# Ledger of designs, part 96: peptides against a protein of PDB entry 2MBZ

Target 1, 143 residues: chain A of PDB entry 2MBZ
Amino acid sequence: GINLTPEEKFEVFGDFDPDQYEEEVRERWGNTDAYRQSKEKTASYTKEDWQRIQDEADELTRRFVALMDAGEPADSEGAMDAAEDHRQGIARNHYDCGYEMHTCLGEMYVSDERFTRNIDAAKPGLAAYMRDAILANAVRHTP

## One batch from the design tools (peptide; made by RFdiffusion4, then SolubleMPNN)

Design b2_p24_8_s2 (from b2_p24_8, 15 letters changed)
Fold by OpenDDE base, seed 4:
Structure b2_p24_8_s2 (fold): chain B 143 residues (1-143), chain A 24 residues (1-24)
Amino acid sequence: as target 1 above (143 residues)
Amino acid sequence: MEPDGLALLSLSGGFQAHAKRQRE
């Protein structure tokens, strides 16, 4: 799993246990290419790397929330750019994430209650907003 | 502080989406 001490894991993730998600993913999709890519990429990650990943995720969340609060449509340039950064972050840190994969993730955010609840903790409707922005971003990058 | 876990949730969702495409 994540090569951090219990103390380091707590410092980075707090009460959120990333190993719980890894075990579920391993049991369900451990033989997929995406899982292998993620394991290979994250094997060398330091505490600083994981902290950076969390900071990036938090920043993107705040960015989407700010867009919603400003009344910007999910298909605005700002929202689509945030979606693009989200996609690139996944690709950089975890596994290859094309626009098709990204749209599947967006749909999962609104169709799986577990994802919706977690995302909407920052702001009600955020998961739906992200899904729409992800879709719009994919459309503008598809010939 | 506890992070929102968005990246890890996306990771899990990505694996599911990938597996779905492989079955199609």
Scores: peptide ipSAE 0.041, ipTM 0.702, DockQ to the pose 0.051
Fold by OpenDDE base, seed 1:
Structure b2_p24_8_s2 (fold): chain B 143 residues (1-143), chain A 24 residues (1-24)
Amino acid sequence: as target 1 above (143 residues)
Amino acid sequence: MEPDGLALLSLSGGFQAHAKRQRE
């Protein structure tokens, strides 16, 4: 799992257990390159690294929510830029994430109720908005 | 309440298999 002491995990994640999905992820994706890359990259992460990742994720969430509140369409430059930052964040921190993969992740966000529920906790419809922004961003970057 | 980005990213690690199934 995440290479942090219990105390460090509390400091970064609070009541959330970041390893709660480890078994399922292993069962579903354990033989994929993405899984191997993620395990390799995150093995050396410090508390500060994980905190940064959390902060980036929170900021991105707020950014998407703000776009929705402002009525910006998912194919707006702002929404697509947020999607691009999301893709790049995954690529930097976890595993290679091209536009095709990112699009598939977006679809998963709306097809897996656990993702939908988790994402929409910030704002109803956020998962769908993210999916649409991800798709739009992929389209604009694909010849 | 805000979504947990770490949980989201953790689960997303299995995308390759998901994408493959979608293409098949």
Scores: peptide ipSAE 0.041, ipTM 0.696, DockQ to the pose 0.046; fails the geometry check
Fold by OpenDDE base, seed 2:
Structure b2_p24_8_s2 (fold): chain B 143 residues (1-143), chain A 24 residues (1-24)
Amino acid sequence: as target 1 above (143 residues)
Amino acid sequence: MEPDGLALLSLSGGFQAHAKRQRE
């Protein structure tokens, strides 16, 4: 699991323990490359690393919400750039994430109700908006 | 309590592998 003390874990994630989801992933896909890469990278992460990752995720969420509120379509340059930053963040922090993989993640955000509910907590329809932006970004980078 | 973005990324690794296999 996450290599933090209980106190550090609480400071970063509060009462929520993300390892509960890691256990499900391990049970179902523990032999995949994405899982191995993520475990390898995160094994050395400090409290500051995890906090940075959380901050980046929060910033990206606010950015997408702002784009939606501004009426920017999901295939706008602003939305596609946000999707690109999302992809790069995954690649940098967890596992290799090409445009095809990113597209698969986008579809998962709208097809799995657990992801949809969690993402849409910030704004209804955010998961669908992200999915569409991810698709548009993938298209513009893979002509 | 709703899972944060990090929890989503943890799930995404396994779920992506599943989704990719379904496409192939």
Scores: peptide ipSAE 0.040, ipTM 0.691, DockQ to the pose 0.048
Fold by OpenDDE base, seed 3:
Structure b2_p24_8_s2 (fold): chain B 143 residues (1-143), chain A 24 residues (1-24)
Amino acid sequence: as target 1 above (143 residues)
Amino acid sequence: MEPDGLALLSLSGGFQAHAKRQRE
């Protein structure tokens, strides 16, 4: 699991327990290269590293919400740039994430009800907006 | 904000299987 002390985990995640998903992730993806890459990378992560990852995720959420509120289409430069940052964040922090993988993740956001409901808690339709931005970003980088 | 556990699933889960299935 996450290589933090219980105290550090509480500082970063509060009352949320990230380990609640560890079993499902291992069962579904434990034999993948991406999983192994992620576990190898995160094994050395400090509390500050995990906090940075959370901050980056929150910032991206706010960016997408702001774009939606401004009426910017999901294939706008701003939305695609946010999607690119999302992709690069995954690649930097966890595992190699090409555009194909990223589009698959985007599709999961709208096809798995748990992800859809969770993401849309920030703003209704956010999951679909992110998926569309991810797809548009992939397209513009593979003309 | 409170961390998103489902986001952790997507970030750390290694959804390589999805990519493989999409290529088939």
Scores: peptide ipSAE 0.040, ipTM 0.693, DockQ to the pose 0.046

Design b2_p24_8_s3 (from b2_p24_8, 15 letters changed)
Fold by OpenDDE base, seed 4:
Structure b2_p24_8_s3 (fold): chain B 143 residues (1-143), chain A 24 residues (1-24)
Amino acid sequence: as target 1 above (143 residues)
Amino acid sequence: MEPNGLALLSLAGGFMRHAKKQKE
């Protein structure tokens, strides 16, 4: 799992322990390329690395929420740019994430209740907004 | 059990595999 002390984990993730999902993820996706890549990349992550990842995720969340509050369409340049940054963040920190993979992730955000509820905790409808922005971004980058 | 951001990302591989099979 994550190679941090209990104190460090608490400082970065609070009361939530990401390792509680390790068994389920391994059982369902342990033989996938994405899982292997993620395990290999994150094996060397320090506390500072994990904190940076959390900060980036929080920033993107706030960015999408701000776009929604401003009434910007999910296919606006601002929303698509946020989606692109989201895709690149996944690719940099976890596993290869092309536009097809990204659109699949977006669809999962709205089709799986656990994902939807988790994302929409920041703002109702955020998961759907992200899905639409992700799709729009993928379309504009498809020849 | 509801996932956080890390769990969300970790589930992507399985979904992609499923999506590809449905497309075939």
Scores: peptide ipSAE 0.047, ipTM 0.678, DockQ to the pose 0.044; fails the geometry check
Fold by OpenDDE base, seed 2:
Structure b2_p24_8_s3 (fold): chain B 143 residues (1-143), chain A 24 residues (1-24)
Amino acid sequence: as target 1 above (143 residues)
Amino acid sequence: MEPNGLALLSLAGGFMRHAKKQKE
């Protein structure tokens, strides 16, 4: 799991323990390349690394919310650029994330209610907006 | 409890496999 002390984990993730989902992930997807790559990369992560990842995720969430509030469509340059940064962040921090993988992630955000509810906590419809932006970004990069 | 962003990424590989199977 996460190689942090209980105190460090609390400082980064609060009352949420990400390791509580590790058992389910391992049981369902433990034989996938994405899982292996993520475990390999994150094994050496420090508290500062995890904090950076959380900060990047929060910043991206605020960016998408701002785009929605501004009335920018999900296939706008701004929304597609945010989706691209999301894809690159996954690739940098966790596992190889091409446009096909990213599109699948976007679809998962709206098809699994646990994901939808978690994402939409920031703004109703955010998961759907992200999915549409991810798809648009994938299309523009795979003509 | 709802999964956070880290949990979302961790589940991604499984969904990818499922999606590929559906296309076959």
Scores: peptide ipSAE 0.047, ipTM 0.678, DockQ to the pose 0.044
Fold by OpenDDE base, seed 5:
Structure b2_p24_8_s3 (fold): chain B 143 residues (1-143), chain A 24 residues (1-24)
Amino acid sequence: as target 1 above (143 residues)
Amino acid sequence: MEPNGLALLSLAGGFMRHAKKQKE
């Protein structure tokens, strides 16, 4: 699991405890390369590393919300660039994330109610917007 | 509540397997 003290976990994640999903994640994806890569990378993460990851996620959320508020379509350059940054962030922090993998993640955001509810807490329809931006970004990068 | 990226990534792994099966 995450090698932070309870106090550090609270400072970074608040009332959300990511360790509560460890068993489910292991059962569902324990035999995947993504899982192994994630475990290897995150094993050395400090509190500052986790905080940076959360800050990056929050910044990306605000960026997508701002695009939606501005009326930018999900296939705009701005939205696709945000999707690309999202993909690269996953690749840096967790596991190799190609465009196909990213597309699958985007679809999960709208198909799994737990993800949808979590994402849309920032703005209704954000999950769908992100999914569409992810798809558009994948298309423009696919020959 | 702000989205938690770690939570989202943790759940995403299971969906990717399902998505791959759907494409088959």
Scores: peptide ipSAE 0.050, ipTM 0.688, DockQ to the pose 0.051; fails the geometry check
Fold by OpenDDE base, seed 3:
Structure b2_p24_8_s3 (fold): chain B 143 residues (1-143), chain A 24 residues (1-24)
Amino acid sequence: as target 1 above (143 residues)
Amino acid sequence: MEPNGLALLSLAGGFMRHAKKQKE
């Protein structure tokens, strides 16, 4: 699991324990390269690293919401740039994430209800918007 | 409870690998 003390985990994640999903993730994806890469990378993460990751995720969410509120299409430069930052964040923090993998991630956001509900908690339709932005970003980088 | 961002990333990683293998 996350190599933090209970106190550090609480400081970063609050009342929500991310390790509650560890068993399911291991059962479903424990034999994948992405899982192994993520576990290897995060094994050395400090509290500050995890806090940074949380802050980055929150910032990206706010960016997408702001773009939607402004009426910017998902294939706008701003939305595609946010999608690119999302991809790069995954690559830096967890596992190799190319454009093909990123598009698969986007599709999962709209096809799995748990992901859709979680993402759309910030704004209805956000999951679909992110999926479209991810796809558009992938297309512009593979002309 | 709905998965948080960390859980989403972990699940997504596994899903993406599976999907990639099926495309090959």
Scores: peptide ipSAE 0.042, ipTM 0.679, DockQ to the pose 0.046

Design b2_p24_8_s4 (from b2_p24_8, 16 letters changed)
Fold by OpenDDE base, seed 1:
Structure b2_p24_8_s4 (fold): chain B 143 residues (1-143), chain A 24 residues (1-24)
Amino acid sequence: as target 1 above (143 residues)
Amino acid sequence: MEPDGLALLSLSGGFQRHAARRRR
């Protein structure tokens, strides 16, 4: 799990406990390279590192919501750039995330109700918008 | 309540899930 004290976890994540998914993730993905990379990379993360990751995620969420509110299509430059930043954030903080992987993650956001619910808490339809932007970004980067 | 970005990453592994479907 995340190597933070309960107090630090609360300060960073509030009422959300990211470790609630640890068992399921281990069962499903424990033998994957992505899982190993993530565990290795995050093992050294400090409270400040986790806070930065949360801040980046929040900023990205606000960015997507703003695009939706502005009526920008998911295949707009703005939406695709946000998707690219999302992909790069995963790659930087967790594990290698190519465009195919990213597309699969996007599909998971709309097919797994837990993801959909969590994402759409910011704005209804956000998960679908993100998925579409992720796909569009992958397409433009795949000749 | 804003979505927790960490939750999105914690359950990541969609590629492997889809790869398994392709094998069918």
Scores: peptide ipSAE 0.047, ipTM 0.698, DockQ to the pose 0.048
Fold by OpenDDE base, seed 3:
Structure b2_p24_8_s4 (fold): chain B 143 residues (1-143), chain A 24 residues (1-24)
Amino acid sequence: as target 1 above (143 residues)
Amino acid sequence: MEPDGLALLSLSGGFQRHAARRRR
């Protein structure tokens, strides 16, 4: 799990309990390379590292919301760049995330109600917008 | 956006499709 004290976890994640998902993730993905990479990478993370990850996620959320509010299509350069930054953030912080993996994650955002609800808390339709931007970004980087 | 727990859950969708494509 996250190598933080209960107090540090509360400070970083607040009422959100990341540990509630750990068992399910382990059961479903515990034997995958991505899981192994994530566990190895995050084992050394400090409270400040986790806070940075949350801050990056929040910033990216605000960026996508701003794009939607401005009426920018999901296949705009702005939306695709935001999707690319999202992909790179996953790769940097958790596990190798190629464009195919990223498109699978985007599809999960709209097919798993838990993800949809969590994402759309920022703005209704954000999960679908992100999925579309992720797909567009993957297409433009396909040789 | 993905809090720590959601980032770990995000592993699920990508891996299933990759495994399905390798079986084709």
Scores: peptide ipSAE 0.044, ipTM 0.696, DockQ to the pose 0.053; fails the geometry check
Fold by OpenDDE base, seed 2:
Structure b2_p24_8_s4 (fold): chain B 143 residues (1-143), chain A 24 residues (1-24)
Amino acid sequence: as target 1 above (143 residues)
Amino acid sequence: MEPDGLALLSLSGGFQRHAARRRR
């Protein structure tokens, strides 16, 4: 799993324990390229790396919430740019994330209640907004 | 409580299920 002490994990993730999903993820996705890539990349991550990833995620969340609050459509340039940054962040930190993969992730955000609840904790409807922005971003980058 | 980005990634394996559905 994540190579952090319990104390470090608490400092970075707080009440969220990523280890609670490790078994499910391994069982469902352990044979996938994404899982392998993620394990390979994250094996060397320090506490600071994980904190950076959390900070990036928080910033992205704030950006999407701000866009929603401003009434910007999910297919606005701002929303699509945020979606692109999200995609690139996944690609840098975890696994190759093309536009098709990203679209699939977006759909998961609204179809898996665990994701929906987690995302919408920041703002109701955020998961759907992100999904729509992800789709729009994928469309604009599709030849 | 802000959504934990890692929470989203930890379960992100679910995307392949969707990809698999598209291929069928």
Scores: peptide ipSAE 0.047, ipTM 0.702, DockQ to the pose 0.051
Fold by OpenDDE base, seed 5:
Structure b2_p24_8_s4 (fold): chain B 143 residues (1-143), chain A 24 residues (1-24)
Amino acid sequence: as target 1 above (143 residues)
Amino acid sequence: MEPDGLALLSLSGGFQRHAARRRR
């Protein structure tokens, strides 16, 4: 699991308990490369590392929300660049994330209600916007 | 409220889910 004390977990994640999903993730994905890579990478993460990951996620969320508020289409350069940064963040912090994987994650954001609810808490329709931006970014990098 | 980064990735077996769906 995450090598943080309960207090540190609360400081970083607040009311969100990532450990509540550990068993489900292990059962569903425990034999995948992504799972193994993530476990290997995160095993050495400090509180500061996890905080950085949260900060990056928050920044990305704000960036997408700002794009939506500005009326930028999901296939705009701004939205696609945000999607690319999202992909690279996953690759850096968790597991290899090519464009195909990223597209699958985008689809999950709109097909799994748990993800949709979590994402859309920032702005209604954000999950769909992110999915569309992810797809557009994948398309432009796979001509 | 901005989504928690781990909330977005903890269940992220998305590729495998789609691969499984495409095979059906």
Scores: peptide ipSAE 0.049, ipTM 0.705, DockQ to the pose 0.050; fails the geometry check

## One batch from the design tools (peptide; made by RFdiffusion4, then SolubleMPNN)

Design b2_p25_2_s1 (from b2_p25_2, 11 letters changed)
Fold by OpenDDE base, seed 5:
Structure b2_p25_2_s1 (fold): chain B 143 residues (1-143), chain A 25 residues (1-25)
Amino acid sequence: as target 1 above (143 residues)
Amino acid sequence: SFDPLALLALAGAAQRAAARARAAA
């Protein structure tokens, strides 16, 4: 799991504990390349690394919320650019994330109630908006 | 071939952002 002290984990993740899902993740995805890549990359992460990842996620969330509040369509350049940054962030921090993989992740945002509920805590409909932006971004980058 | 743990971390960040927004209101 995440190699941080309980205090550090609380500082970075607050009341949300990713390690609550460690067993499920291992059972469902333990034999995938993405899982292996993620475990390899994150094994060396410091508290500062995890904090940076969380800060990036927070910023992305606020960015999508702002787009929604402004009435920007999910297939707007702004929304698609945010989706692209999201994809690149996953690739940088966790595992190779092509457009097909990203599309599948977007679908999971709306099909798994746990993801939907957690994402929509920032703004109702955010998960669906992100999914649509991810799809649009994938389409514009597909020959 | 996904890593749900990373996605859950992002979802958690959204919750924290919402909580911060509520606290700032």
Scores: peptide ipSAE 0.072, ipTM 0.658, DockQ to the pose 0.560
Fold by OpenDDE base, seed 4:
Structure b2_p25_2_s1 (fold): chain B 143 residues (1-143), chain A 25 residues (1-25)
Amino acid sequence: as target 1 above (143 residues)
Amino acid sequence: SFDPLALLALAGAAQRAAARARAAA
């Protein structure tokens, strides 16, 4: 699991309980490539690494929200660039994430209510916006 | 936020979805 002390986990993840979700993820997806890759990559992560990952995720969320607030369409250059950064961030930090995988993730954002609610907590409709941006970005990168 | 464990859950589901899509093609 995450090799942080309880205090460090709290500092990084706040009210999120990674220990609770780790068991669920292991039980459901422990035999997937993504799980294997992520476990291997993150085994060496420090508190600072985890904090950076969270900061990147938060910045990306704010970026998408700002795009929505500005009325930028999900297939705008800005939105597609944000989607690309999202994909690359996943690839760097967790597991290989090609455009097919990314589009599947986007679909899961809108089809899995748990994740829809989590994402839309930042802004209603954000999950759908991200899905559309992810799809548009995938299209432009796979001509 | 997009926490890593949530991403793992999504990735697993995405892999299954991709597999189903390939099988249905």
Scores: peptide ipSAE 0.102, ipTM 0.694, DockQ to the pose 0.037
Fold by OpenDDE base, seed 1:
Structure b2_p25_2_s1 (fold): chain B 143 residues (1-143), chain A 25 residues (1-25)
Amino acid sequence: as target 1 above (143 residues)
Amino acid sequence: SFDPLALLALAGAAQRAAARARAAA
């Protein structure tokens, strides 16, 4: 699991404990490359690393929300750039994430109710907007 | 914020989905 004390976890994640998903994730995806890479990378993460990851995710969320509020299409340069940053952030922090993987992630954001609810907590429709931006970004990079 | 373990779960599913897509192509 995440190598933080309960206090540190609370400071970083608040009332939410991401380790609650560890067993399920291991059971469902424990034999995947993504899982192995993530376990390898995150094993050395400090509180500061996890906090940075959370901050980056929050900033990205705010960017997408701002784009939506401004009426920017999901295939706008701004939205696609945010999607690219999302992809790169995943690759940097967790596991290799190519455009094919990313598009599949985007689709999962809207097809899996748990993830949709989690993402849309920031703004209704955010998951769908992200999915569309992710797809558009993938298309522009793999024409 | 995004849950890193949730992201991992999604990635795993995505990996399998991508693999299936490649196999079907």
Scores: peptide ipSAE 0.108, ipTM 0.702, DockQ to the pose 0.037
Fold by OpenDDE base, seed 3:
Structure b2_p25_2_s1 (fold): chain B 143 residues (1-143), chain A 25 residues (1-25)
Amino acid sequence: as target 1 above (143 residues)
Amino acid sequence: SFDPLALLALAGAAQRAAARARAAA
């Protein structure tokens, strides 16, 4: 799992325990390149690395929420830019994430109730908004 | 294919961010 002490895990993730999904992830995705890349990259991550990832996610969430509150369409430049940063963050921290992969992830956000519930904890409808922004961003980068 | 564990962690971060924002508001 995540190479942190129980104390460090609590400091970074709080009450959310990502390790509770380790078995399911291995079952569903253990034979994929994404899984391999993620395990290889994160194996050396320190508490500071994981905290940076969480901070990046926090910032991205705030950006999307602000866009929604401002009434900006999910296919606006601002929303698409946030989606692009989301894609790049995944690619940098976890595994290669092209636009097709990103679109698939966006669909998962609205089709898997666990993801929807977790994402929408920040703001109702955020998962759907992100999905739409991800799709729009993929389209604009596929000439 | 993708890593749901990593994405769930990010979603958890978003949830925590929302909680912190509400607490600070």
Scores: peptide ipSAE 0.068, ipTM 0.666, DockQ to the pose 0.542

Design b2_p25_2_s2 (from b2_p25_2, 12 letters changed)
Fold by OpenDDE base, seed 3:
Order: C-alpha cells, then structure tokens, then sequence
Structure b2_p25_2_s2 (fold): chain B 143 residues (1-143), chain A 25 residues (1-25)
C-alpha cells in the first residue's frame, strides 16, 4: 500500500481511501509490469510527493472542466494537450504509460462505474470527455 | 495492464477537485 501513516493518508486523501482497493488491485493487476513499476516508484514517496500528485490531478481536472465549459471539443488542441499532460503525469508518477495504455485507461474511465462516478463528480460527462481527448491525443501521435 | 492503485489515486484527485469545486460554488 501507500507508505504513509494513517494520519498522513487522511491529510492527503481525506475521505477517499485508496487502501480499500489494494486487494482488488493486487488480484487483478498484481502480476503486471505497471503494478511492479508503481510499487517500486511509490515506495519512497513522502507525504509531500503524494500531495503533489493530488494537486496535479486537481489542476488537470480543473483544466478539463474549463475546456468543457468553454465548449472546446475533446479533439481540440487544448483538450489533447491536457490529455498528453495526463499521460505524462502517469508516466512520471506511477508507471510507463504509452498511448495504447492511455487509451485503455480512458476506456476504463467510462466502463467502470466507480471511475465514472468519481470523475463526473467534478462535472457530468467529464469521464467521456477525457476518454475522447485521450483517444484524439493518441491518434495525433500515431506515426 | 495498468496499476489500478495508481489509477485510483488519480481518481481520488478527481474526487478532491470535485469537492473543491463544490466548496467554491
């Protein structure tokens, strides 16, 4: 799990407890390279590291919401750039995330109700918008 | 495959941003 004290976990994640999913995560993805990479990378993360990751996610969420509010299509330069930053954030903080992996994650955002509900809490339809932006970004970077 | 714990952490960020948005409204 996350190498933080219970107090630090509460301060960073609040009501969201990522540890409640640890068993499911291990069962579904415990033998994957991404899981091993993430475990190795995050093992040394401090409270400040996790807080930074959350702040980056918050900023990206606000950015996508602003794009939607402005009526920018999901395949706009702005939306695709936000999707690219999302991909790079995953790669930097968790595991190698190529464009194919990213599209799989985008599909999960709309197919797993838990993700959809969490994402759409910021704005209805955000998960679908992100998925579409992720796909568009992957397409524009395909040789 | 992907690390769902990492993804869940990211989803947690989305949820947190939603809370902040609600507080700002």
Amino acid sequence: as target 1 above (143 residues)
Amino acid sequence: SFDPLSLLALAGGFARAARKREEEA
Scores: peptide ipSAE 0.070, ipTM 0.681, DockQ to the pose 0.553
Fold by OpenDDE base, seed 4:
Structure b2_p25_2_s2 (fold): chain B 143 residues (1-143), chain A 25 residues (1-25)
Amino acid sequence: as target 1 above (143 residues)
Amino acid sequence: SFDPLSLLALAGGFARAARKREEEA
C-alpha cells in the first residue's frame, strides 16, 4: 500500500484512502505490468511526492472543467494538450502509458460507473469529455 | 483527480488493452 503514516495519508488524501482498493486492484490487475510498475515506482514515494501527484491531478481536472465551461470542443488544442499532460503524468508517476493504453483508460472512465461518478463529481459530463479528449489526442499522435 | 479508483483504473488499463489486442489478433 501507500507508504505513508495514517496522518500523512489523511493530510494528502483526506477521507479517501487509496489503500481501501488495494485488494481489489491486486485481484483484478495483480499480474499486469502496469500494476508491477506502479508498485515499484510508488514504493519510494514520500508525502511530498503523493501531494504533488494529487496537485497535478487537481490541476488537470480544473483545466478540463475550464475548457468545458468555455465551450471548447474535446478535440480542441487545449483539450488535447490537457489529455497529453494527463497521459504523461500517468507515465511519469505510475506506469508506461502509451496512446492505446490511454484510450483504454478513457473508455473505462465512461464504462465503469464508479469512475464516472467520481470524475463527474467535479462537473457532469467530465468523464465523457476527458475520454473524447484522450481519444482525439491519441489520434493526432498516431501517424 | 487522483483517487483510489484512479489507481484501479491505472492498473486495469493495461489489462484491458491486452485483452483487446488478444481479441483482435
Scores: peptide ipSAE 0.084, ipTM 0.675, DockQ to the pose 0.032; fails the geometry check
Fold by OpenDDE base, seed 5:
Structure b2_p25_2_s2 (fold): chain B 143 residues (1-143), chain A 25 residues (1-25)
Amino acid sequence: as target 1 above (143 residues)
Amino acid sequence: SFDPLSLLALAGGFARAARKREEEA
């Protein structure tokens, strides 16, 4: 699991406990390269590393919400750039994330209600917006 | 992140940002 004390986990993640999903994740994806890469990378993460990841997620959330509030379509350059940064963040912090993988993640955001609920907590429809932006970004990079 | 645990962690970040917006409003 995450190498943080219960207190540190609370400081970084608050009421959200990612370790609650460890068994499910292992059962569903434990035999994938992504899982192995993520376990290897995160094994050395400090509290500061996890905090940085959370800060990046918060910033991305604000960025997507701002795009939605401005009425920018999900296939706008701004939305696609945000999706690209999201993809690169996953690649840097967790596992190799090509455009196909990213598209699969985007689809999961709208098909798994747990993800949808958590994402849309920031703004209703955000998960769908992100999925569409992810898809558009993948398309523009796969001519 | 395609890793479900990592994806769930990212979702947690979204939830945190949502809470901050609510506090500002």
Scores: peptide ipSAE 0.076, ipTM 0.674, DockQ to the pose 0.506; fails the geometry check
Fold by OpenDDE base, seed 2:
Structure b2_p25_2_s2 (fold): chain B 143 residues (1-143), chain A 25 residues (1-25)
Amino acid sequence: as target 1 above (143 residues)
Amino acid sequence: SFDPLSLLALAGGFARAARKREEEA
């Protein structure tokens, strides 16, 4: 799992422990390229690396929430740009994330209640908004 | 869908951001 001490994990992730899903992830996705890439990339991550990733996620959350609060459509340039940054962040930190992959992830945000609850904790409907922004971003980049 | 591991980590970030927002509100 994540190579951090329990204290470090708590400092970075708080009450959310991603390692609690390790078995499920391995069972469902252990044979995928994404899983392999993620394991390879994150194996060397320090607490500082994980904190950076969390900070990036926090920033992205704030951006999406601000867009929603402003009434910006999910297919607005701002929302699509945030979705693109999200995609690129996944690609840098975890695994190759093309637009199709990103779209599938967006669908999972709204279809898996565990993700929905975690995301919507920041703002109700955020998961759906992100999904829609992800779709819009994928469409605008589709040849 | 694909490997949710990265999303789990990111979801943790979302949750953390939510906590901060709640603490500041």
Scores: peptide ipSAE 0.079, ipTM 0.683, DockQ to the pose 0.560

